Peptides against a protein of PDB entry 3ZN8. Designs and how they scored, part 47

Target 1, 125 residues: chain A of PDB entry 3ZN8
Amino acid sequence: LEEYDKIQKKMEDVMEGKGKLTLRDVYAQIIALRKMGPLSKVLQHIPGLGIMLPTPSEDQLKIGEEKIRRWLAALNSMTYKELENPNIIDKSRMRRIAEGSGLEVEEVRELLEWYNNMNRLLKMV

## One batch from the design tools (peptide; made by RFdiffusion4, then SolubleMPNN)

Design b2_p16_3_s1 (from b2_p16_3, 12 letters changed)
Fold by OpenDDE base, seed 1:
Structure b2_p16_3_s1 (fold): chain B 125 residues (1-125), chain A 16 residues (1-16)
Amino acid sequence: as target 1 above (125 residues)
Amino acid sequence: EFQDRVLKLLQSKLKQ
């Protein structure tokens, strides 16, 4: 519960323009969500949302879980400086992270692109 | 509570 409240406050600060979302914040969110179980199960317990959200097929949940596991491996291979300031991750850093996590460079690029897109969206909202 | 706060923030920014 305390970890979840910290994540919520951070998201509120970013939406208000008082903060920047970091990959450390993303890591904390992923860990908190994994402790709570699939977000789909949490949303199913909300009366009315469980009827409107098509339950992702068990296969889609597995694919999403595997992608999250791969992203966690990448995040665990980053330095503190990279987690706090993802914009410093150049091609050399990206290759090191990929090698250290057992991922393709393209998968690390995809994670960074997702982060950049999310950070842009949160600033526009 | 959190969803309502996010919705209120979204609504406040859509009115500007």
Scores: peptide ipSAE 0.020, ipTM 0.470, DockQ to the pose 0.085; fails the geometry check
Fold by OpenDDE base, seed 3:
Structure b2_p16_3_s1 (fold): chain B 125 residues (1-125), chain A 16 residues (1-16)
Amino acid sequence: as target 1 above (125 residues)
Amino acid sequence: EFQDRVLKLLQSKLKQ
């Protein structure tokens, strides 16, 4: 799927130091994964995840899918500038995003922390 | 395919 290939290329470019992962890239990734079907099917197609993760109970898959839906709500409440440069998201912006998405501020913080950790990991590679 | 590419990239950098 063309969208998935673009996301993969972007991740590769970031790993090679040729680009920066943005929250727009994260958004595109989540949308592409959702188009591929239930998270259970996506995880089953990931070789090695099925071996290292005990097949998440159907309940854990539902929790993960709900968390992703909540993160999408946060992403949809971000400005284009915030999506392209998440480092500008201060406490005030984070609160606005939380309020606009119906999330707790901590959930928005968790998304940003996940992004920061992912971006650090990709740069170390 | 993607995981294999990521794994290869990781392995390539771990050898440097």
Scores: peptide ipSAE 0.020, ipTM 0.472, DockQ to the pose 0.098; fails the geometry check
Fold by OpenDDE base, seed 4:
Structure b2_p16_3_s1 (fold): chain B 125 residues (1-125), chain A 16 residues (1-16)
Amino acid sequence: as target 1 above (125 residues)
Amino acid sequence: EFQDRVLKLLQSKLKQ
């Protein structure tokens, strides 16, 4: 719960222009979500919400978990400077991160594109 | 090739 509240506060601070979203923040979010377990299990404990939300199939949960695991491998292969300032990640850095994480360069690009889209969204609100 | 990749990775991590 405390980790979740810190993540929410960080998102609010970014929306208010008091900070920037980093890949370190993304890492913290992923870890918090993994500690809470599948959001479907958390939502199943909320009376009434478990009935209204289509629980992702067990297969969709596994696919999502594998994608998250791959993104964690990429994040663990980044330098502190890259995690703090993802915009410095050029093609050479992406290739290095991919090689270090056992991912395709395209998967690293997808993670960075997702980050960039999230950062744009948070700045527009 | 593999050793050179590992060395480059280590050097990149050391530069933070």
Scores: peptide ipSAE 0.015, ipTM 0.452, DockQ to the pose 0.021
Fold by OpenDDE base, seed 5:
Structure b2_p16_3_s1 (fold): chain B 125 residues (1-125), chain A 16 residues (1-16)
Amino acid sequence: as target 1 above (125 residues)
Amino acid sequence: EFQDRVLKLLQSKLKQ
């Protein structure tokens, strides 16, 4: 619960323009989500919401879990400076991260693109 | 020795 409150506060600070979303925040969010399980399973424990949400197939859950594992490997291969300021990640850093995590460079690029899109979205709300 | 080198590398990544 404490980790969720920290993540929520950070998201609020970013939406208010008082903070910046980092890949460290993304890491914390992924770890928190893995502890609770898929959001759909969490919402299934809320009376009335579990009936309205489609349960992902077992295969979709496995694909999602593998994607999260791959992103965690990439994040664990980054430096603190890269996690705090992802914009410094050039082609050389991206290749190092990919090699260190056993990922394709394209998968590291996809993570960074997702981060950039999320950060843009939060600034528009 | 190997574990200590890994730990030092991790500590370096946390500081940089």
Scores: peptide ipSAE 0.014, ipTM 0.451, DockQ to the pose 0.022

Design b2_p16_3_s2 (from b2_p16_3, 11 letters changed)
Fold by OpenDDE base, seed 3:
Structure b2_p16_3_s2 (fold): chain B 125 residues (1-125), chain A 16 residues (1-16)
Amino acid sequence: as target 1 above (125 residues)
Amino acid sequence: SFREQLLQLLVAKKQQ
């Protein structure tokens, strides 16, 4: 509950232009969501989204869960400075993170792109 | 706004 309140407050601050979402915030959210159970249950509780998004097949849910596990491995291989300021992650840092997590560099890039897109979306809301 | 709804959803998901 306390970590949820911190993330809510951080999201409110980002909405008000007082801050930015970090990869540390993303990490905390992913861990929290994993404690709640399968991503399917989480998506079903989004009002209106269950009507607009086809119910993922069991196989798609497993693929999504594996992708989240891979992203967690990448996040666990980042320094605190990188988690707080993902914009410092250059090609050298990205390669180190990939090697440390057992991922392809492209997968680390995909995580960073996803983060950047989410942070932009959160500024538009 | 859609943004406020998305944040409320993320928060609500955390409380469940």
Scores: peptide ipSAE 0.017, ipTM 0.454, DockQ to the pose 0.120; fails the geometry check
Fold by OpenDDE base, seed 5:
Structure b2_p16_3_s2 (fold): chain B 125 residues (1-125), chain A 16 residues (1-16)
Amino acid sequence: as target 1 above (125 residues)
Amino acid sequence: SFREQLLQLLVAKKQQ
C-alpha cells in the first residue's frame, strides 16, 4: 500500500508539472504490477479499460509480458544515474545495457524511445 | 491513475 501511494503521488506531481517521470518510476510500477499477477489480471482490475480497449488475445498478452520481462532486464542493467536521467544514455551505454541484459541494442533503443514519447505525452496533459 | 495511464501507453504501443 505504501509503495502504491508513493507511486501515485509521484504521478500526480508529474501530471501537475511539479516533477518528471523517470525510468526508476517505470521500474517501480512494473514491479508493482507484476506482484499483482499476470498483465491480464491487472487490466481486469482497471475500471473502464476493458470497455475502452479491445481485450488483447491470450497470445498478445504473452507477447506483452515477454516484452515487459525484457524491459525489466534492461532496467536492471542500468545505473541509478541512468534510471534517473535516461537522456545521458548514449550509444556506448546502450551497448553495455544490451550486453548486460541479453537484448539487442535496438530493443534498448525502443525502450528509451517509448519512455521519451510517454514523457512528452505526460507534459501535454 | 498512473497505473491506468502506464497500461494504456503500453497497450497503445503494442498496437503500433
Scores: peptide ipSAE 0.018, ipTM 0.511, DockQ to the pose 0.086; fails the geometry check
Fold by OpenDDE base, seed 2:
Structure b2_p16_3_s2 (fold): chain B 125 residues (1-125), chain A 16 residues (1-16)
Amino acid sequence: as target 1 above (125 residues)
Amino acid sequence: SFREQLLQLLVAKKQQ
């Protein structure tokens, strides 16, 4: 609950332009989401959304869970400075993170691209 | 707004 409140406040601050989303915030959010279960289960409890959103198949849930687990491994292989300022992650850092996490460099790049896109979207809202 | 929807989603998650 306390962790969730911190994430909520951070998201509010980012949307108000009081800060930026970091990979540390992403990490905390992933952990909080995993404690609550799949996002689809959360959405099912929202009146009207549960009827309009297809429930992901069990296989899609497993694929999503594996992807999240891989991204957590990448995040755990980052330094504090990288988590706080992902823009410093160059090709050499990406390779190190990939090697440390057992991922392909492309998967680390995909995580960073997702982060950059998410951070842009949050600034536009 | 998309912001309000995102906040509502966050609040809904807190209640579970």
Scores: peptide ipSAE 0.016, ipTM 0.442, DockQ to the pose 0.113; fails the geometry check
Fold by OpenDDE base, seed 4:
Structure b2_p16_3_s2 (fold): chain B 125 residues (1-125), chain A 16 residues (1-16)
Amino acid sequence: as target 1 above (125 residues)
Amino acid sequence: SFREQLLQLLVAKKQQ
């Protein structure tokens, strides 16, 4: 809970323009979510969200968990400099990360695109 | 060699 609260506060600070979201912050979020258990359990504990959001099927939860595991492998294959400044990740770095994580280059690209989109959204709020 | 490049990358990663 304390780790989750720190991450939420960091996201709030970033939305307020007091910081920058990095892939290190993303890594911390993923780890915190995994410590809380399956996202289904977390969502079930939020009053009203479990009623309004379709409960993902067990198969959808497994797919989501596998995607998160793959993204963690990519993040673990990055350097500290890359985690702090994802914009430096060129095609050569992306290929190295893919090879080091056992992922396709496209999966690493998808993670970076997701990060870029999220960081844009946070800057607009 | 591929091995030397890999070792250099691992060392560089540990230092950064």
Scores: peptide ipSAE 0.016, ipTM 0.476, DockQ to the pose 0.020

Design b2_p16_3_s3 (from b2_p16_3, 9 letters changed)
Fold by OpenDDE base, seed 4:
Structure b2_p16_3_s3 (fold): chain B 125 residues (1-125), chain A 16 residues (1-16)
Amino acid sequence: as target 1 above (125 residues)
Amino acid sequence: SFREQLLLLLQERKRR
């Protein structure tokens, strides 16, 4: 619960322009979500939300979990400087991260694109 | 590149 509150506060600070979302923050969020268990199980315990949200199939949950595991591998292959400043990740760095994580370069690109999109959305709010 | 290989080696050493 304390980790979740820290994540929420960080998101609020970013929305207020008091901070920048980093890949370190993303890493912390992923770890916190994994500690809470599958989001579907958490949502199932919230009265009313389990009725409104289609329960992902077990297969969709497994696919999502595998994607998260791959993203964690990529994040674990990044330097501290890259985690704090993802904008420095050029094609050479991206290739190194992919090779170090056992991922395709495209999977690392997708993670960075997701991060960039999230940052854009948070700045618009 | 040689530099990339060296960085990989350094990362592996940091994980040990």
Scores: peptide ipSAE 0.059, ipTM 0.568, DockQ to the pose 0.020
Fold by OpenDDE base, seed 2:
Structure b2_p16_3_s3 (fold): chain B 125 residues (1-125), chain A 16 residues (1-16)
Amino acid sequence: as target 1 above (125 residues)
Amino acid sequence: SFREQLLLLLQERKRR
């Protein structure tokens, strides 16, 4: 819970323009969420929300978990400098990360694209 | 090169 609160505070700071979301922050968030269990189970404990959220099928949960596992492998293959400043990740770095994580380059690209989209959205709010 | 990439990967794993 304490780790999750720190991550939420970091996200708030980024939304307020006081900070930058990094892939290190993303990594910490993924780990914290995994410790809390499936987000669906966490949301079910919130009074009033448990009734409105369709429980994802077990198959959707498995697919999501595998995707997160693959992204964690990519993040674990990045340098500290890359995690702190993902904008330096060029095609050569992306290929190295893919090879180190056992992923396709396209999967590493998808992670970076997701990060870039998230960071843009947070700056617009 | 493949060798350079492998060395970088091994170095990064050792640093963590």
Scores: peptide ipSAE 0.043, ipTM 0.551, DockQ to the pose 0.022
Fold by OpenDDE base, seed 5:
Structure b2_p16_3_s3 (fold): chain B 125 residues (1-125), chain A 16 residues (1-16)
Amino acid sequence: as target 1 above (125 residues)
Amino acid sequence: SFREQLLLLLQERKRR
């Protein structure tokens, strides 16, 4: 819970323009979410909300978990400088990260694209 | 080479 609260505060600071979302923050968020379990499972235990949330099939949960595992492998293959400043990650760095994580370069690109989109959305709000 | 890649990976782990 404490880790989750720190992440939420960081997101608020970014929305207020007082901070920048980094891949380090993303890493912390993924770890915190994995400790808590899928938010969908938590919300399913809330009376009345479980009826409105599509229960992801067990197969969809497995696919999502595997994607998160791959992204964690990529993040674990990044340098501190890359985690703090993902915009420095060029094609050479992407290739190295992919090789170090056992991923395709495209999967690393997708992670970075997701990060860039998320960071843009947070600045727009 | 695979060896160069491994060396780069090890060097990067040290730079963390």
Scores: peptide ipSAE 0.043, ipTM 0.563, DockQ to the pose 0.021
Fold by OpenDDE base, seed 1:
Structure b2_p16_3_s3 (fold): chain B 125 residues (1-125), chain A 16 residues (1-16)
Amino acid sequence: as target 1 above (125 residues)
Amino acid sequence: SFREQLLLLLQERKRR
């Protein structure tokens, strides 16, 4: 709960333009989400929300969980400087991270693209 | 909640 509250406050600060979301924040969030169990199970326990959100199929949940595990492997292969400033990750760093995590370069690129898109959305809200 | 905000961001990304 305490880790969750810190992550929520960080997200609010970023949305207000008072901070920058980093991959370290993303890592902490993924760990907190995994401790709370599958998001689908949490949302199913909220009355009315389970009706409004399409429950992902069991197969989609497995694919999502595997993707998160792969992203955690990539994050664990990043340096502290890369986690704090993902914009420094060039093609050479991306290849090193992919090799260190046992992932394809395209999977690391997808994580970085996701992060960049999230940061753009947070700045627009 | 942060989880809800993250879901909304992921949903918006799928729409783009």
Scores: peptide ipSAE 0.019, ipTM 0.525, DockQ to the pose 0.097; fails the geometry check

Design b2_p16_3_s4 (from b2_p16_3, 12 letters changed)
Fold by OpenDDE base, seed 2:
Structure b2_p16_3_s4 (fold): chain B 125 residues (1-125), chain A 16 residues (1-16)
Amino acid sequence: as target 1 above (125 residues)
Amino acid sequence: SFREWLLKLLQSKLKQ
């Protein structure tokens, strides 16, 4: 619960332009969400939303869990400086992170692209 | 605002 409150406050600060979302924040969010279980299960407990949200198949849940596991491996292979400032991650850094995490460079690039897109969207709200 | 609505939604999810 405390971890989630910190994440919420961080999201509020970013949305107010008082900060930026970092990959450290993303890491904390992933860990907190994993402790709560699949977001779909959490949303099903919200009255009126459970009927509008498709229940993911067991296979979709497994695919999502594997993707999260791979992203966590990438994040765990980043330096503190990279987690705080993802924009410094060049091709050489991406390759090192990929090698250290057992991922393809393309998967590390996908994570960074997702982060960049999310950070842009949060600044627009 | 949409922002306030989104924040309230996030807060409501925290209580569960």
Scores: peptide ipSAE 0.014, ipTM 0.431, DockQ to the pose 0.097
Fold by OpenDDE base, seed 5:
Structure b2_p16_3_s4 (fold): chain B 125 residues (1-125), chain A 16 residues (1-16)
Amino acid sequence: as target 1 above (125 residues)
Amino acid sequence: SFREWLLKLLQSKLKQ
């Protein structure tokens, strides 16, 4: 719970323009969520959302978990500087991260694109 | 606001 409070505060600060979301924050969030179980289980405990959100099939959960594992591998292959400032990740860094994580360069690019989109969304809230 | 809704959502998740 304490780890979640820190993540929430970080998200609040980003939404208020008092901070920046980093890939380190994303990593911490993924780890924290995994300790609670699948995101569907977390969301079903939210009053009103559990009724509106379809429970994913076991196969969909497995696909989602595999994607998260692949992203964690990429994150684990990043340097501290890259985690704190993902905007420094050029083609050479992406290739190194991909090779170190056993991923395709496009999968690393997808993670970075997702991060950039998330940051834009949080700033618009 | 959407922000308030999102914050409440996050707070609700932390209480579980």
Scores: peptide ipSAE 0.018, ipTM 0.429, DockQ to the pose 0.108; fails the geometry check
Fold by OpenDDE base, seed 4:
Order: C-alpha cells, then sequence, then structure tokens
Structure b2_p16_3_s4 (fold): chain B 125 residues (1-125), chain A 16 residues (1-16)
C-alpha cells in the first residue's frame, strides 16, 4: 500500500509538472504491480473495470508477464544515471544494455520508445 | 479506486 501511494504521488507530481517520470519510477511501478499480482486480478477487484475490461486470456497474461520480465532485465542492466536520465542512452549504451540483459537491441529500443511516449503524454496532460 | 483517481487527475487537467 505504501509503495502504491508513492507511485500515485509521483504520477501526480509529473502530471503537475513538478517532476519527470524516470525509468526508476517505471521499475518501481512494475515491481509494485508484480507484488499485487497480475494487473488483471487487480483490475478485477475494481468495481466496474472488471466488467469493462475483457478478462485477458491466461495466454495473454503469460505474454504480458514475459514482456514485463524482459523489460525488468533491461532495467536491471541499466546504470543509475541511465535510469534517472534515459535520454543519455545512445546506441552504444543501448547495445550494452541489450547484451547485459540477453535482449535484442530492438527490444531495448521499444522500451525506451514506450517510455518516451508515456513521458510526452504525461507532460501534455 | 485507481479509476476514480485517474479520472480525477484527467478532470483536473482538462480544467487548465
Amino acid sequence: as target 1 above (125 residues)
Amino acid sequence: SFREWLLKLLQSKLKQ
């Protein structure tokens, strides 16, 4: 519960322009979600969301879990400076992260692109 | 709920 409140506060601060979302924040969110169980189970406990969101198939849950696991591996291969300032991640850093995590460079690129898109969206809101 | 929280955040920003 305390971790969830910290994540909410961070999201509020970013939305108010008082901070930026970092990959460290993303990491904390992923870990918190994993502790709460599959997001689908968490969403099922929210009245009204369980009715509107199709219960993801067990296969979709497994695919999502594997993608999260891969992203965690990438995040664990990043330096503190990279987690705090993802914009410093150039092609050389991206390759190192991929090699260290056992991922393709494209998967690391996808994670960074997702982060950049989310950060842009949060700044526009 | 997280949904209500998210909606409240979205509404607060739509007013700016």
Scores: peptide ipSAE 0.019, ipTM 0.440, DockQ to the pose 0.107; fails the geometry check
Fold by OpenDDE base, seed 1:
Structure b2_p16_3_s4 (fold): chain B 125 residues (1-125), chain A 16 residues (1-16)
Amino acid sequence: as target 1 above (125 residues)
Amino acid sequence: SFREWLLKLLQSKLKQ
């Protein structure tokens, strides 16, 4: 509960323009979301979305869990400075992170793109 | 709860 409150406050601060979403925040969110269960179960509680979103198959859940594990590996291969300021991650840093995590550079790029999209989204809300 | 907050956030996004 305390971890959730910290994440919530951070998200509120970002939405209010009082803070910046970092990859450290993303890491905390991923862990929190994993504790909550599949995002699909969360989305099912949104009126209208539960009808439009197919329930993921067990195989789709496994694929999603594997992707999350890979992203966590990438995050664990980042320096504190990179986690706090992801915009410093250049091609050389991406390659290092990929090598350290056993991922393709494209997977690291996908994570960073997801982060940038999420950060942009939170600023629009 | 954080879950309820997240749901509200997502719902707000869908309205935009």
Scores: peptide ipSAE 0.020, ipTM 0.454, DockQ to the pose 0.121

Design b2_p16_4_s1 (from b2_p16_4, 9 letters changed)
Fold by OpenDDE base, seed 2:
Structure b2_p16_4_s1 (fold): chain B 125 residues (1-125), chain A 16 residues (1-16)
Amino acid sequence: as target 1 above (125 residues)
Amino acid sequence: DKKTALLKLLAEHLRK
């Protein structure tokens, strides 16, 4: 919970323009979320979310867990510089990451695109 | 409110 709170604060700081979301932050967030269990439990710890979200089905949880595992593999195959500055990840780096993680290059691209979208959204709020 | 909504969105996307 303490780690989760730190990550949430980081996200808030980014939204306030006090920092930049990095893949290191994403990694930390994923780890914290996994430790907290199902998404419903995680969301209960987010202040102001009084809306009960439906609990995902077991199948949805399994699919989500597998996707997270794959993303973690990609993140674990990145260098510190890449985690801190994902914008440096070119085609050659993506291929290396994919090979190191056992993923397709397209899956690495998907992760990076997701990151870019999240980072843009955080800066807009 | 917007921050909370975005954090929710982020959490959902991280877990999916």
Scores: peptide ipSAE 0.035, ipTM 0.542, DockQ to the pose 0.365
Fold by OpenDDE base, seed 1:
Structure b2_p16_4_s1 (fold): chain B 125 residues (1-125), chain A 16 residues (1-16)
Amino acid sequence: as target 1 above (125 residues)
Amino acid sequence: DKKTALLKLLAEHLRK
């Protein structure tokens, strides 16, 4: 509960222009969500999801869970500076992160792209 | 609800 409150406050601050979403925030969010159980359990706690999104199949949930695991591996391979300011992650850093996490560079790129899109969205809303 | 929006976006992305 405390972790969720912190995440909510951070999101509010970002939307008010008092800060930015970082990968550290993303990491904290993923960890907090995972405390609720597997992805299937997490999705059950998202209000309105059943209305706005189609119910994922069991296979899709497994894929999603694996993706989360892979993203956590990537995040665990980042430096503090990279987590706080993902914009510094260049091709060399991406390669290092990928190699350190056992991922493809493209998977790291996808994570960063997702982050950038989400951060932009939060600033617009 | 900003929290809900973020969670939805995450969930949607993870399904891809």
Scores: peptide ipSAE 0.059, ipTM 0.601, DockQ to the pose 0.453; fails the geometry check
Fold by OpenDDE base, seed 3:
Structure b2_p16_4_s1 (fold): chain B 125 residues (1-125), chain A 16 residues (1-16)
Amino acid sequence: as target 1 above (125 residues)
Amino acid sequence: DKKTALLKLLAEHLRK
């Protein structure tokens, strides 16, 4: 809960232009969510999700959880500088991260794309 | 709700 509150505050600061969401923040968020339990339980706490998004099957939830675990592996393979400033991650860095985490480069790219989308969303909301 | 928006985006991305 405490970690979650810190993440929320950070997100609010970013929305107000007082800060920047980093991959370190993303890491913390993922860890906090995992502590809440299975992804299915997390999704149940999202109001209106069932209306806006199809309800995932149990198998899809498991796949999602595995994907999150893979992203954590990628994050764990990043340097502090990369976590703080993901924009410095070039093709060479992506390849290193992928190799270090046992992922495909495309999976690392997907994580970075997700991060960028989240940043855009936070600035918009 | 900002949390909801972020979680929805995450869920949407994972679903794809």
Scores: peptide ipSAE 0.036, ipTM 0.575, DockQ to the pose 0.387; fails the geometry check
Fold by OpenDDE base, seed 5:
Structure b2_p16_4_s1 (fold): chain B 125 residues (1-125), chain A 16 residues (1-16)
Amino acid sequence: as target 1 above (125 residues)
Amino acid sequence: DKKTALLKLLAEHLRK
């Protein structure tokens, strides 16, 4: 799984204070995970972790899959500059992305907030 | 470091 190895290395570098996670990296990760199925199912096969993670219902999986599809639509509506440096996305850019992807502005904001929180978490580890 | 260890374990699992 060459694609996954690249993503993992990038995440490790960010955790070590080398480089930064971008929305391009997020996009690649989403595509890789979709090929493998839900991350929760993969994590259940990890010894010691499966007993701690609840199995999502079929309805929850469908909701999650739809959310991922919507986020992909948003990502596909971003410029390369925005994908590399999401911090430049202001209210005007966010509105454009929402309109281009058929999403509400709040959904685009949620994606950006998730990204920011993930970056903070990775730097704390 | 804990998350890194988890990611490494995940990668190993995915390669099997």
Scores: peptide ipSAE 0.016, ipTM 0.476, DockQ to the pose 0.121

